Peptides against a protein of PDB entry 5Z08. Designs and how they scored, part 121

Target 1, 168 residues: chain A of PDB entry 5Z08
Amino acid sequence: RQKDEWAKKTSSLMKQLDWFIGEHLGAMLAAEELGGPVVGELMEIDPDDLSAGFNAHGKLKKATSQPDLDRRQRRIDDIWGPQDEQGQAHKRKRGADEALAASAEMRDLIEQLMNKLVEAGGDNSATYVEIPRESAAARFLVRSKVAMFHPNDARRLRLVDFGRDLDD
Target 2, 222 residues: chain B of PDB entry 5Z08
Amino acid sequence: GLPRLIDAIEEASKIPAKRRQTPIKPTIEKLTTHLYTHGASPDSLLRLADLLTLRNHLDQASLAAITRNLYPSSTVSDEVVLRFIGALGHGQLKPTLALQALFLRWLVMVYHLLENPGVLGQVYGVLFDLLDTAAIRPQLCHLLALVTRRKHVRPFRIQAILTLSRQTGGDPNLTGLLRVFKNYYPEIIVGDATKGRASAFKHPDPQWRQHLDEIQQRRSEA

## One batch from the design tools (peptide; made by RFdiffusion4, then SolubleMPNN)

Design b2_p16_1_s3 (from b2_p16_1, 11 letters changed)
Fold by OpenDDE base, seed 2:
Structure b2_p16_1_s3 (fold): chain B 168 residues (1-168), chain C 222 residues (1-222), chain A 16 residues (1-16)
Amino acid sequence: as target 1 above (168 residues)
Amino acid sequence: as target 2 above (222 residues)
Amino acid sequence: SEEREAALAAQRALLA
């Protein structure tokens, strides 16, 4: 009975999350990825925690992010380009496509993070997902204190295990 | 005169300090005194820019002293500007980051004397990509604040500053630069981390400015 | 409220 209630609650929560991602968060994440505003309250991350994580991120972004930056720059130029009438319809469609892409990226990332948490069987070292890039989705989860980067490798992300803190 | 002093320093710069027959310090002092009194002509500025930016055997204290007294007597050419910009960044052939910070500070202080201020706008990307270098970031943000135009404010640069601002715990210089960006695009949401104290980008050295003005006035009267 | 403003601004930025 309690397991069935938990499963129903989890399913309901996942549906609500999917709705939130699709209706609201995807567009915001797309805007952030395209160089728009940062999603969510910049929670005061302790500067000390930031300093340790960021040394690894600053170096690794240089090599692999160049091609993706160029594609995004083209998309940015298309979004911020001159407001001609024909440009608005194409802009709306492109904005919608970017929002869908961001939604898909967030869903996939959450799924991977949850799967790794379940598979790890309590081993925190096995809960890390390798992320190909620092996405708006990844940054959002970290800012929301839902996920954290590996202290020595900013390409590795894990969920914060709130359940263990309740059982201890 | 100034050209002869530069000649002597150029020759000395080719030789390691331990192998020099004569100490260079007295010649550096004569140079800096001359620069303080009369400033540097465009031709002299170019030669001094090469001495400051190219790898040679001059000590850091001498290079810093020349930079601190590098008063233009007239305008600053694009070539001089490009020498200093080309000297920025990491590399064995580059000047020290401390000296690069002095170069950026100098460019801020002489910005109004540039023959073509647009030259800095052309190299905007090069400057912007160096924002991750903490040692030069304060002066770099100040220079970018002067140089930034609407064409430079792009979404990828907005995001880059926002990301770097978080990474640095809200560096006030980055916040100041974001405010400059917001002047061109008011719709830019500078998140709460950017609600922090922004740098006002005040003139780095009011006394240096006053002395520069005196040197510039003497030339207009001649 | 700030999240809503961020959302609205993001929406405006995407729609602009």
Scores: peptide ipSAE 0.007, ipTM 0.298, DockQ to the pose 0.021
Fold by OpenDDE base, seed 5:
Structure b2_p16_1_s3 (fold): chain B 168 residues (1-168), chain C 222 residues (1-222), chain A 16 residues (1-16)
Amino acid sequence: as target 1 above (168 residues)
Amino acid sequence: as target 2 above (222 residues)
Amino acid sequence: SEEREAALAAQRALLA
């Protein structure tokens, strides 16, 4: 029963994550790759805000941070603002292609990180994914404190194991 | 039509006001009325950009009136943009700083109509080096806030803004620009200079924007 | 908010 609930919850979260990557994060990551603003800086999600945002029932408190989302959206709109029809079509297409590419990169990176975490069976040394480049996706995960680089090798990225830091 | 009005003004601009056979003001008023009603085509914009940016015998009030009514009916070409950028700075042949501020404000207001917004990124250094010019700094910072990309945020420019911010006592426009820079590099320590109120770089003229949108919409329907 | 929710969801998914 608990395992099935966990599996359902995990599946639901993965679907939500996939949706978020596709609908929102991919475009922002693409903007960052293209030299746009850094994703997640305005998300100084204070761990305390993360903890405070979860009531005992797991519902997120509506953070009134509407103005900062509007600024990012406005900047995305400013970055992707309308050029001439042909240039707009090409830019829109290029923008869409870049957003799709960024989405795919983020999905792939998350998948690799999760797979390595599962395969490692608790060996922290085996949890590192080798990344070919420091992508916007990789940087985003690190800034979000979801992932960390190897202290001596910036080509190695792992998920932050929030479970183990409680046992020490 | 608009081309004939521009022709008349171009010819008048070659002649000192005291030597003109006919007053130019009525023609300027006809031009500005036409621009307000119909906007300017790309070709007309280029001609008007030359009238505004090149030294001629037109009075400052006429130049300002044209600039305030310089509604594009379509897109804004790189050439038009470069005329206005080339008119910035100090020099005997340059427009007045007051007129330059109007040009920068215009570029901000028509930024979304640029054929190639990247052209401003190519001249980023030219724009950035003018930040010490107080008379144009507010509009210049606003334009730079739109134009700035990660490639432009360099250590020397960060330091330049920080230095200038200290020298100016924390100009809100510079603080606003530093916040834009910080969006690309979070690690930028803006120090005490940014404790002040930053400019939000709001649209300079909402009524002008609305009227521009109406002109642009009429073209899409024709 | 949605980004924060999704980042939180992702973080929760990673923590779950």
Scores: peptide ipSAE 0.005, ipTM 0.267, DockQ to the pose 0.021; fails the geometry check
Fold by OpenDDE base, seed 3:
Structure b2_p16_1_s3 (fold): chain B 168 residues (1-168), chain C 222 residues (1-222), chain A 16 residues (1-16)
Amino acid sequence: as target 1 above (168 residues)
Amino acid sequence: as target 2 above (222 residues)
Amino acid sequence: SEEREAALAAQRALLA
């Protein structure tokens, strides 16, 4: 009975987490990856705002034509073609695609972190996931105190073991 | 000599590892041994900075090994500094964040050898805007602690650090940087989020410092 | 912030 209730509760929480990642967190993480505000500074990012891109200050880019924008910003501008109706549709689609990609990256990272924690069998040294890049997802988990980097290798990330603090 | 080793590595860096006629590892080992023994001249240092910061076919272990042995035999030019600063942040063409952390650590360790320490003050905003990147934050805060002057301590930056400190749950490196800011403006209220232990920003590698001093001393005697 | 609450909820969901 308790195991079944725990399984149901875990399933419910996983569904809620998946929903949150897909509906909210993915867009915010995508904004951060695109040079937007850090997750927690901007509560709601419309996919349309993602499509407009962000200036060097993490603010929504105003339509000003300044050429010396960082190559990434130029790539955003190349990605976000002219303000015609077709360009806006492509911008919205790409904003949605970036949000989906960020959502997938967050889900995959969480899955890897959880799997390594289970596989390690209590060995903290074996709980590290090798990350190919520091994603907005990885940074978010660290800022949220859910994960931590290896002290000597920022390519290694693990879940914070909160269970040990409960047994003491 | 060192220039010939760099030539060989530059040529090899243009070719994918699987297509190289000869393994590059022995040449990297010769380079790192030479750097450890003699250091890098300003010209060699610039060439090595390009190898480290520009996208090429060198493996991460080789790049890290070069960075760990990047002892200047003389001064560090503004151009070299700007190569490393330009390599910071997120981007497909930028080095890995692990390598960027090594670059920042290197800049901390060679700060006293900069031809113009003011160059880092000129790019202060670029450095400051990267504080949200967790992988490089420890070394970045240390570098900013060295570079910060009164002109850099602005209300918006104070607020940005305070906000980021709250978001990170009181990162000790951010608390350390806030203490540096407070030295210029004692009235800065470091809120409850900073009740944590501040980083002391100790030298990252005392052995590396000692070896650097030995290399620098040989130049003064020549 | 709702985001912090959501992050905490996500954290709780991951830790549960």
Scores: peptide ipSAE 0.006, ipTM 0.333, DockQ to the pose 0.022
Fold by OpenDDE base, seed 1:
Structure b2_p16_1_s3 (fold): chain B 168 residues (1-168), chain C 222 residues (1-222), chain A 16 residues (1-16)
Amino acid sequence: as target 1 above (168 residues)
Amino acid sequence: as target 2 above (222 residues)
Amino acid sequence: SEEREAALAAQRALLA
């Protein structure tokens, strides 16, 4: 009974996490990877907002009617890119593709971290995933206190085991 | 054609102006006219980068004129970029600081045409360490604003900008660069000395951009 | 942040 409830709860949470990654977090992580603001200050980044660029405070400027103020906060890349409709469509498509890629990377990283935790059978030394780079996804998990780096190797990442603190 | 013009200028660059049999100015004018009309191929860009960055007997006005008309007809290679980066800073063999500022401005204006924008990220430290050079600081900050990624924003560099900003009385270009850094580390406290007006890093020459776009469009049609 | 809370909730759920 408890295992079934746990499995259902886990499945529900995984679905919610997958939704959150796909709808919100992926775009934010993509923005960070592309040189945008760090995830955590912006709760919602529309792909269109990614194309519009970030303000000096890392906040999305609402499209206010004053063209001069909005131009000041566009990414330099947006200011310098082709202004044609095709260029905007290509930028939007690229932004969407980067968001999808970031979502996939985040999902894969979480899956690897979870699999290693399960496989380790309580051995903390075996719970580390080797990461090829410090990605936005990896940094997000660490900032969120969900994951931690190995103290001597920043290429090794593991989930924080909150369960051990409950069994002790 | 353009290669023959470059050949003539390369040969003339080896000889002091007073010892030249013929004035080079007409050839420079033909070169700049050709560059304005057709742009420079990758091979021509490399040769011109060497003429601009290596010590030779060309006058500063000619070098500046070539730089102002240095429209790429295609992409800009890593090798070309590295020639201009290597020409930055203080030294007897380096171009004048005025010419270095033009090179940095050029790199800003052609940034979207780089074959590998990551090359500038690899030399980020070299660029950053030149921020104390006032004559090139405006264009350098603009380029760094384009190039900066999370990996470049380090505590020692944050502190370096803050210190330099205080020392310069709040240079608006440094304030602008610090705002870029703050996008990666929102917790950066900009002291009262940095509350000044930040540079917006606008495109330095809209007309040059438009003309570049026209040259680039002809390539896509060919 | 709501994101951190969601991540923590997800982690707690994975460990429960």
Scores: peptide ipSAE 0.013, ipTM 0.284, DockQ to the pose 0.016; fails the geometry check

Design b2_p16_1_s4 (from b2_p16_1, 11 letters changed)
Fold by OpenDDE base, seed 4:
Structure b2_p16_1_s4 (fold): chain B 168 residues (1-168), chain C 222 residues (1-222), chain A 16 residues (1-16)
Amino acid sequence: as target 1 above (168 residues)
Amino acid sequence: as target 2 above (222 residues)
Amino acid sequence: SAERAAADAAIAALLA
């Protein structure tokens, strides 16, 4: 009975998480990967302010003319820019594609982390997932204290085992 | 006056809430009202710092209310600063981390009123070693951003921030602090861990600042 | 904001 309630609760939570990733978190993660604000700080930023892009200092860049900085700024503008006509449809599509990619990366990472935790059978050394890069998704999980990096290898990530701390 | 209110609260702080003959809340409200209107003298600040930082029977809401209204009418002494710094960290005798965050926020907001700003530079190591404490990190990074001088920017601290930034998934406050470090040593390579947004360390409470300025102006006119 | 509440809920869900 308790196992079934736990399974139902876990399933419900996973559905809510999947929804949250798809509807909100994916876009924020994509923005962070593009050099935008860190996930969770975005909520205080007016979407219109996001259109101006963020400098390396996390401040709205004044439109300086350099083309390569323009690409990241364009990506932020593409994700958060105003809804004008036909040219914005392509920008929106690209922003949507990046949000979808970020959502997929987050889902995949969570799935891998959970699978490794189950497979490890309590061996903490076996719970690490190798990550190809420090993604916004990985950083988010670490900031949220849901995951932690291996102390000696930042390419290895594991879920924080909250269950052990409750049984001790 | 303010000293009499502090006397009453000090006496009440020695007694558990359930054993008090009179509710302390009305006295706390009078204190906070007085502090809001007139601020606290250096002597009163020291007494209030002791009430806030030493273990006593005051409730967290009362302590937070006093801290939020802790307007200096004059300067802030080294002794007052050191009381708040000494209250930071983990331990059974330490204030809650939530209250510690309020203390750090207060120190940021009154930094320009310190009799000796250098006192914070002397305890820089103590502050820096608390960066791993997530609950106080935002305000701690802000304070460190104000306090940091070239003498504090050492290779081991640069590496410590970089390591902690990776371990925290690029905390914006750590990135902000590392940017302050880079102002002293431009050659600091802020690696991939700092590709994220940095905190701007804006004033925590503009209304509080304005009210503080009004209290300080009244002193200059007297 | 609804997003922070959702993030908090998602985090709480992950931590539960």
Scores: peptide ipSAE 0.016, ipTM 0.408, DockQ to the pose 0.045; fails the geometry check
Fold by OpenDDE base, seed 2:
Structure b2_p16_1_s4 (fold): chain B 168 residues (1-168), chain C 222 residues (1-222), chain A 16 residues (1-16)
Amino acid sequence: as target 1 above (168 residues)
Amino acid sequence: as target 2 above (222 residues)
Amino acid sequence: SAERAAADAAIAALLA
């Protein structure tokens, strides 16, 4: 009975998390990957400011700077480029595709982290997932104090075991 | 006047709330109203700093309300600054981390009124070693951004902030502080962990600044 | 904030 209630609660929470990733977090993560605001700081950015794109420092580019040919900047410009009707449709589609990709990356990362935690059987050294890159998803989980990087290897990420810290 | 209000609060602070004969809230409200209208003299600031930083029986809401209205009418002494710095960190006798964040915010907002800004540079190590405390990190990075000079930018601190930035998933406040370090040593490689957005360290409260300026202006005219 | 909600959801999912 308690296991079933726990399983139901876990399933419900996973559904809520999946919903949150799909509806909100994926788009924000995609924006961060594209040089936009860090997830959680978005509340201070006017949506209109997002259209101008972000410089390498996360500041709004003024419209006058020549599009430096960097592929990432092109993606930003393609997602946030000029408001012509045809440009907006392609921009929305690319933005949606990037949001979907970010959502998928976050879901996959969470799944890997959870699986490793379960498989480790209480060995903290075995709970690390190897990440190919420091993604917006990985950074978000660390900022949220849900995950931690290995102190000596930024390619290794683990879930914070909140249950163990209570028993010590 | 303000000294009498402080006297009453000091006496009340020695007594647990349940054992007080009179509610302290009305006196706190009178104090905060007075501070908002007139500011605090250097002597009053020191007394209030002791009330805010030393363990007593005042409730957190009252302490926060006093801190939010702690407008200096004049300068801020080294002694007042050191009271707030000494209140930072972990410990049973220390104020809550929420209150410590308010103290750091206050120090940022009154930085231009310090009698000796160099005092913060002398305690730089104490401030820097608290960067791992997430609850105070935003305000702490802002204060350090104001205080940092070339003499503080040492190899071990560069490595420490890079390590902490990685461990925090690229906290924008740490990235902002590292940018300040880079102004003194351009060769500092901002690793992949710091490629994220940096905090701009904008003034925490423009309305508070404006009101402070009004209080300071009245003193210059007197 | 969305970040706090996400953190809370993630924590809740981890605690579940």
Scores: peptide ipSAE 0.019, ipTM 0.410, DockQ to the pose 0.046; fails the geometry check
Fold by OpenDDE base, seed 5:
Formats: structure tokens, sequence, C-alpha cells
Structure b2_p16_1_s4 (fold): chain B 168 residues (1-168), chain C 222 residues (1-222), chain A 16 residues (1-16)
């Protein structure tokens, strides 16, 4: 009975988390990745603002023409392409795509972190996920005190085990 | 005048709100209106700094309102600065972290009016050691960005910011401060932690700045 | 804040 209630509660929480990622967090993470505000500083980011992109100061850029070579910067530049009607539609689509990509990255990262925690069987050294980059998703989890980096390796991320700290 | 308003508030600050015979809010409103219109002299600033930083019975809303209207009509003395710096951090006798953030924001906005900007450099260590306090970190990093000189950029502080940046998931304010450090020592390898967005440390309140400039101009014409 | 809500959700998911 308790196990079933726990499973239901877990499932409900996972659904809520998935919803939150898809409806809110993905767009905010995408904004952060695009050089927008850090998640939590700006509560409402319009997908249209994502499509506009952000300057180095996290303000909405005006469409400036210089193509920088970084793949995300290219996406930003493509988002900042000529303000014709077709360009705006392409920008909106790209903003939506970036939000979806950020959502997927967050979901995948959470899944990996949870899987490693389960697989580790109580060995904290085995709970680390190797991350390819310091993403907005990874940073968000660390800021939220949900995850922590390995003290000596910023490419290794693990969930904070809140249960163990209560038993010790 | 402003001194009489401060006198009334100082006396009221000694008494719990429930034991006051007269509500202090009207006097606070008169004070804030006066400050908005005329600014505060150096002497008045010191008295107001004491009211803001010392434990008393004033409510947080009143303290915040005074801080938001704390326009210097002239310069800001070292003593005033040190009152606000001394009020920072954790402690039972210290102001709330929300008020501390307002004080740091104020120091940023009046930095150009300091009689001796070097005073902040002298207390650099005190400011730097508070970077782990998330509630004040944005304004603290901004202030440190203004204050930092080559003499402050030490290996242990570089490492401390790098460590804290990792622990905070690349706080953009810390990244901004690291960028300031890198201006003095280009060889500082800002690891992957700094690939994130850096704060630009823009002026916190352009309207407040404009109003301050108007108050300062009126003094130059008198 | 959204961060706190997400943290709470993640904590709740971890504790669940």
Amino acid sequence: as target 1 above (168 residues)
Amino acid sequence: as target 2 above (222 residues)
Amino acid sequence: SAERAAADAAIAALLA
C-alpha cells in the first residue's frame, strides 16, 4: 500500500515536473542559453523574445547582422536574420525549437541523474553523470541545489541525496 | 527641516510600534518627500545611515523607503560608507539581507559621489567574503566590479570565485566579476564555468540616477 | 520562484 502510494506520488510528481519543464522551464533555459536572463530572474519570457535573441548583457538584441561561427550563435543569428515576415516566422519557429531542445536536454539530464542514483546502490562515487558541457540545464539544477558538481571535475554532476543527509 | 524630521524618527525608533502614541508613517513620508526633493547633507546622511543600520524599532518598509530616497545632496563620507559596510552579513543585530541588498545597490548608485572611493578598496576583503550570500550577491558583485583593482586580484580570490561559480552553477554576477579580474590578469583561465552569461553591471536605476543628477545640479547652482 | 518550485518538484521527485 505505501509502495503503491509512493509510486503514484512519484508518477504524479514526474508528470508535474515534465509539465513544468515543457511549459515554463524549457523556454527560460533556452533564453539563458541564448544569452538571456538567468532562470529565476525573469519569470515570463515570451517565445517571441527567444526568437529575437539576447545581447551579451541578456537584453533583447536588436537584429544585428554579424554572423558569429558558434552553432548556438548561428542559431541566434538565424533568429536575428532579416526582419521580413518570413524571417519572423522562421524566428518564432526557431525560438520554439530552442525551447523544445532545452526541455529535452533538461529531461534527459534529470533522467540520467536519477538513473545513476538508482544504479549506484548507495555509492556516492558512482552517482556522477558525465556532462558534455555546462548547459543551462546543469546550471539550473546546481543553482536549485538539486544537483552538485564533483569538487574536482566540473564535467561530473550528481543529484544531491537529501535522504542520506537526514540519516546521518 | 530635515534635522527635525530625523530627530522625530530617531525618538520613535527607540519605542516599539505598539507603544508609540503617534504613528510614525506620516513622519517617514515627510522625510522621504524631503529627501526626494532636496537630498541629504553629509550630516543628515550619517544620521540616516545609523537609523538604517543599527537595530531599532522601525519597520522594514520604512527603512526600505528611506533607503530608496537616500539621495546625497553633496558627497558621501567614509563614515557613512563604513556604516553600510558594517551592516552587511549575518548577525542578530544586522539589518535584513533584503535591506543589505538595498544598501549595496545604494553604494553602487552613489559610488561617484564618495569622498574617498579608496575606502571600499580597504574593506575589499569584507565585501569579498560575503559573496557566498546569495541574497546580496548581485549587488555585491556589481560593487566589487567597481572597486576591484589589481592589488585585490589575488590567487586565493580567483580560486574562491571559481569555486563559488561552480557551486552556484555559474552565477552570471560571479562570471561578470571574473571578467573584471581577467582584465587585470588576462592569463586567468576562466574554466568552462565562465562560458555562461556574464552580468553587464548596468546602472541599477536610471531614473534614480537622473533624479540624483538633478539634486546635485541644484547644489552647484546655489 | 520558478527555481524554488522546480527544486521542490525535483526534491519531491527524488524523495518519492
Scores: peptide ipSAE 0.017, ipTM 0.414, DockQ to the pose 0.043; fails the geometry check
Fold by OpenDDE base, seed 1:
Structure b2_p16_1_s4 (fold): chain B 168 residues (1-168), chain C 222 residues (1-222), chain A 16 residues (1-16)
Amino acid sequence: as target 1 above (168 residues)
Amino acid sequence: as target 2 above (222 residues)
Amino acid sequence: SAERAAADAAIAALLA
């Protein structure tokens, strides 16, 4: 009975987490990766805001200052990208694509962390996931105290074992 | 002479400090004094590059002291350069980031003595991909500012610097590097985030430069 | 069991 309740609770939490990643966290992570605010400083980021870009302080640029960023991105895109007229649709699509990519990265990272925890069978040394880069996703998990880096290797990330702290 | 000092340090580097029969510090001091006075030959530079870049039992203070006194008496070979480049980045076998920053600073200061400056251009991608490492970024940007040619200024690298500049709140060193890129492509728009003060990439140590010039001059007269 | 509790706690912490 307790195992079944735990499995149901875990499944429910995973669904909620997946929803949260897809609906909210992915866009915020994408914003951070694009040089926007650190996740948690801005609660709601529209994918359209990702296309507007962020100032040096990570603040969303107001729509009035959008022309300069749009002009800059257009100029870079005009210089280095194909000059096709479909530029505005491509920008919105790019913001959405970045949010989707960030969501996928976060989901994958969580999955790897959980899988390693299960596979380790209580061996803490085996719970580390090798991360290719310090992503916004990885940083978020660490800031949230959900994950921790290996003390001697910032490429190794593991879930915080909250169960041990309760038994100590 | 210098070779004998290097021999002694190489042997000591194989042994943990607690197991050494003699303190290494006096030998390091003799080495650094010799380097300061006479510089290092190409052969000695290679041996010292190995001591500095390969994992051994030398303490960080000794490694830093050697690096700070690593005056070439002649040219710097591609092999020496590649030893230092190969020592960059994260990893348990890599030197500390603090020491890597000293290596990059050294490469900047001896850039004009490279036998083939083009060797750095060949490894440009390796250097560029390390820009996210904050601890070495200042010296790395300075080195890249010297090395960058038109062939290196690519759309993806422009975008990477712009992205990283935003993420760092407009690091002056990145802004400085982007200005170097603009010399090749004036149309590159540096974001408002980059309107900040760019690094001028001035020589990091004028006294070191002067002393290097004195060592180099003595060789030309011999 | 402890690992699962930790995962649950981690998820709960992410959602909090």
Scores: peptide ipSAE 0.016, ipTM 0.283, DockQ to the pose 0.020

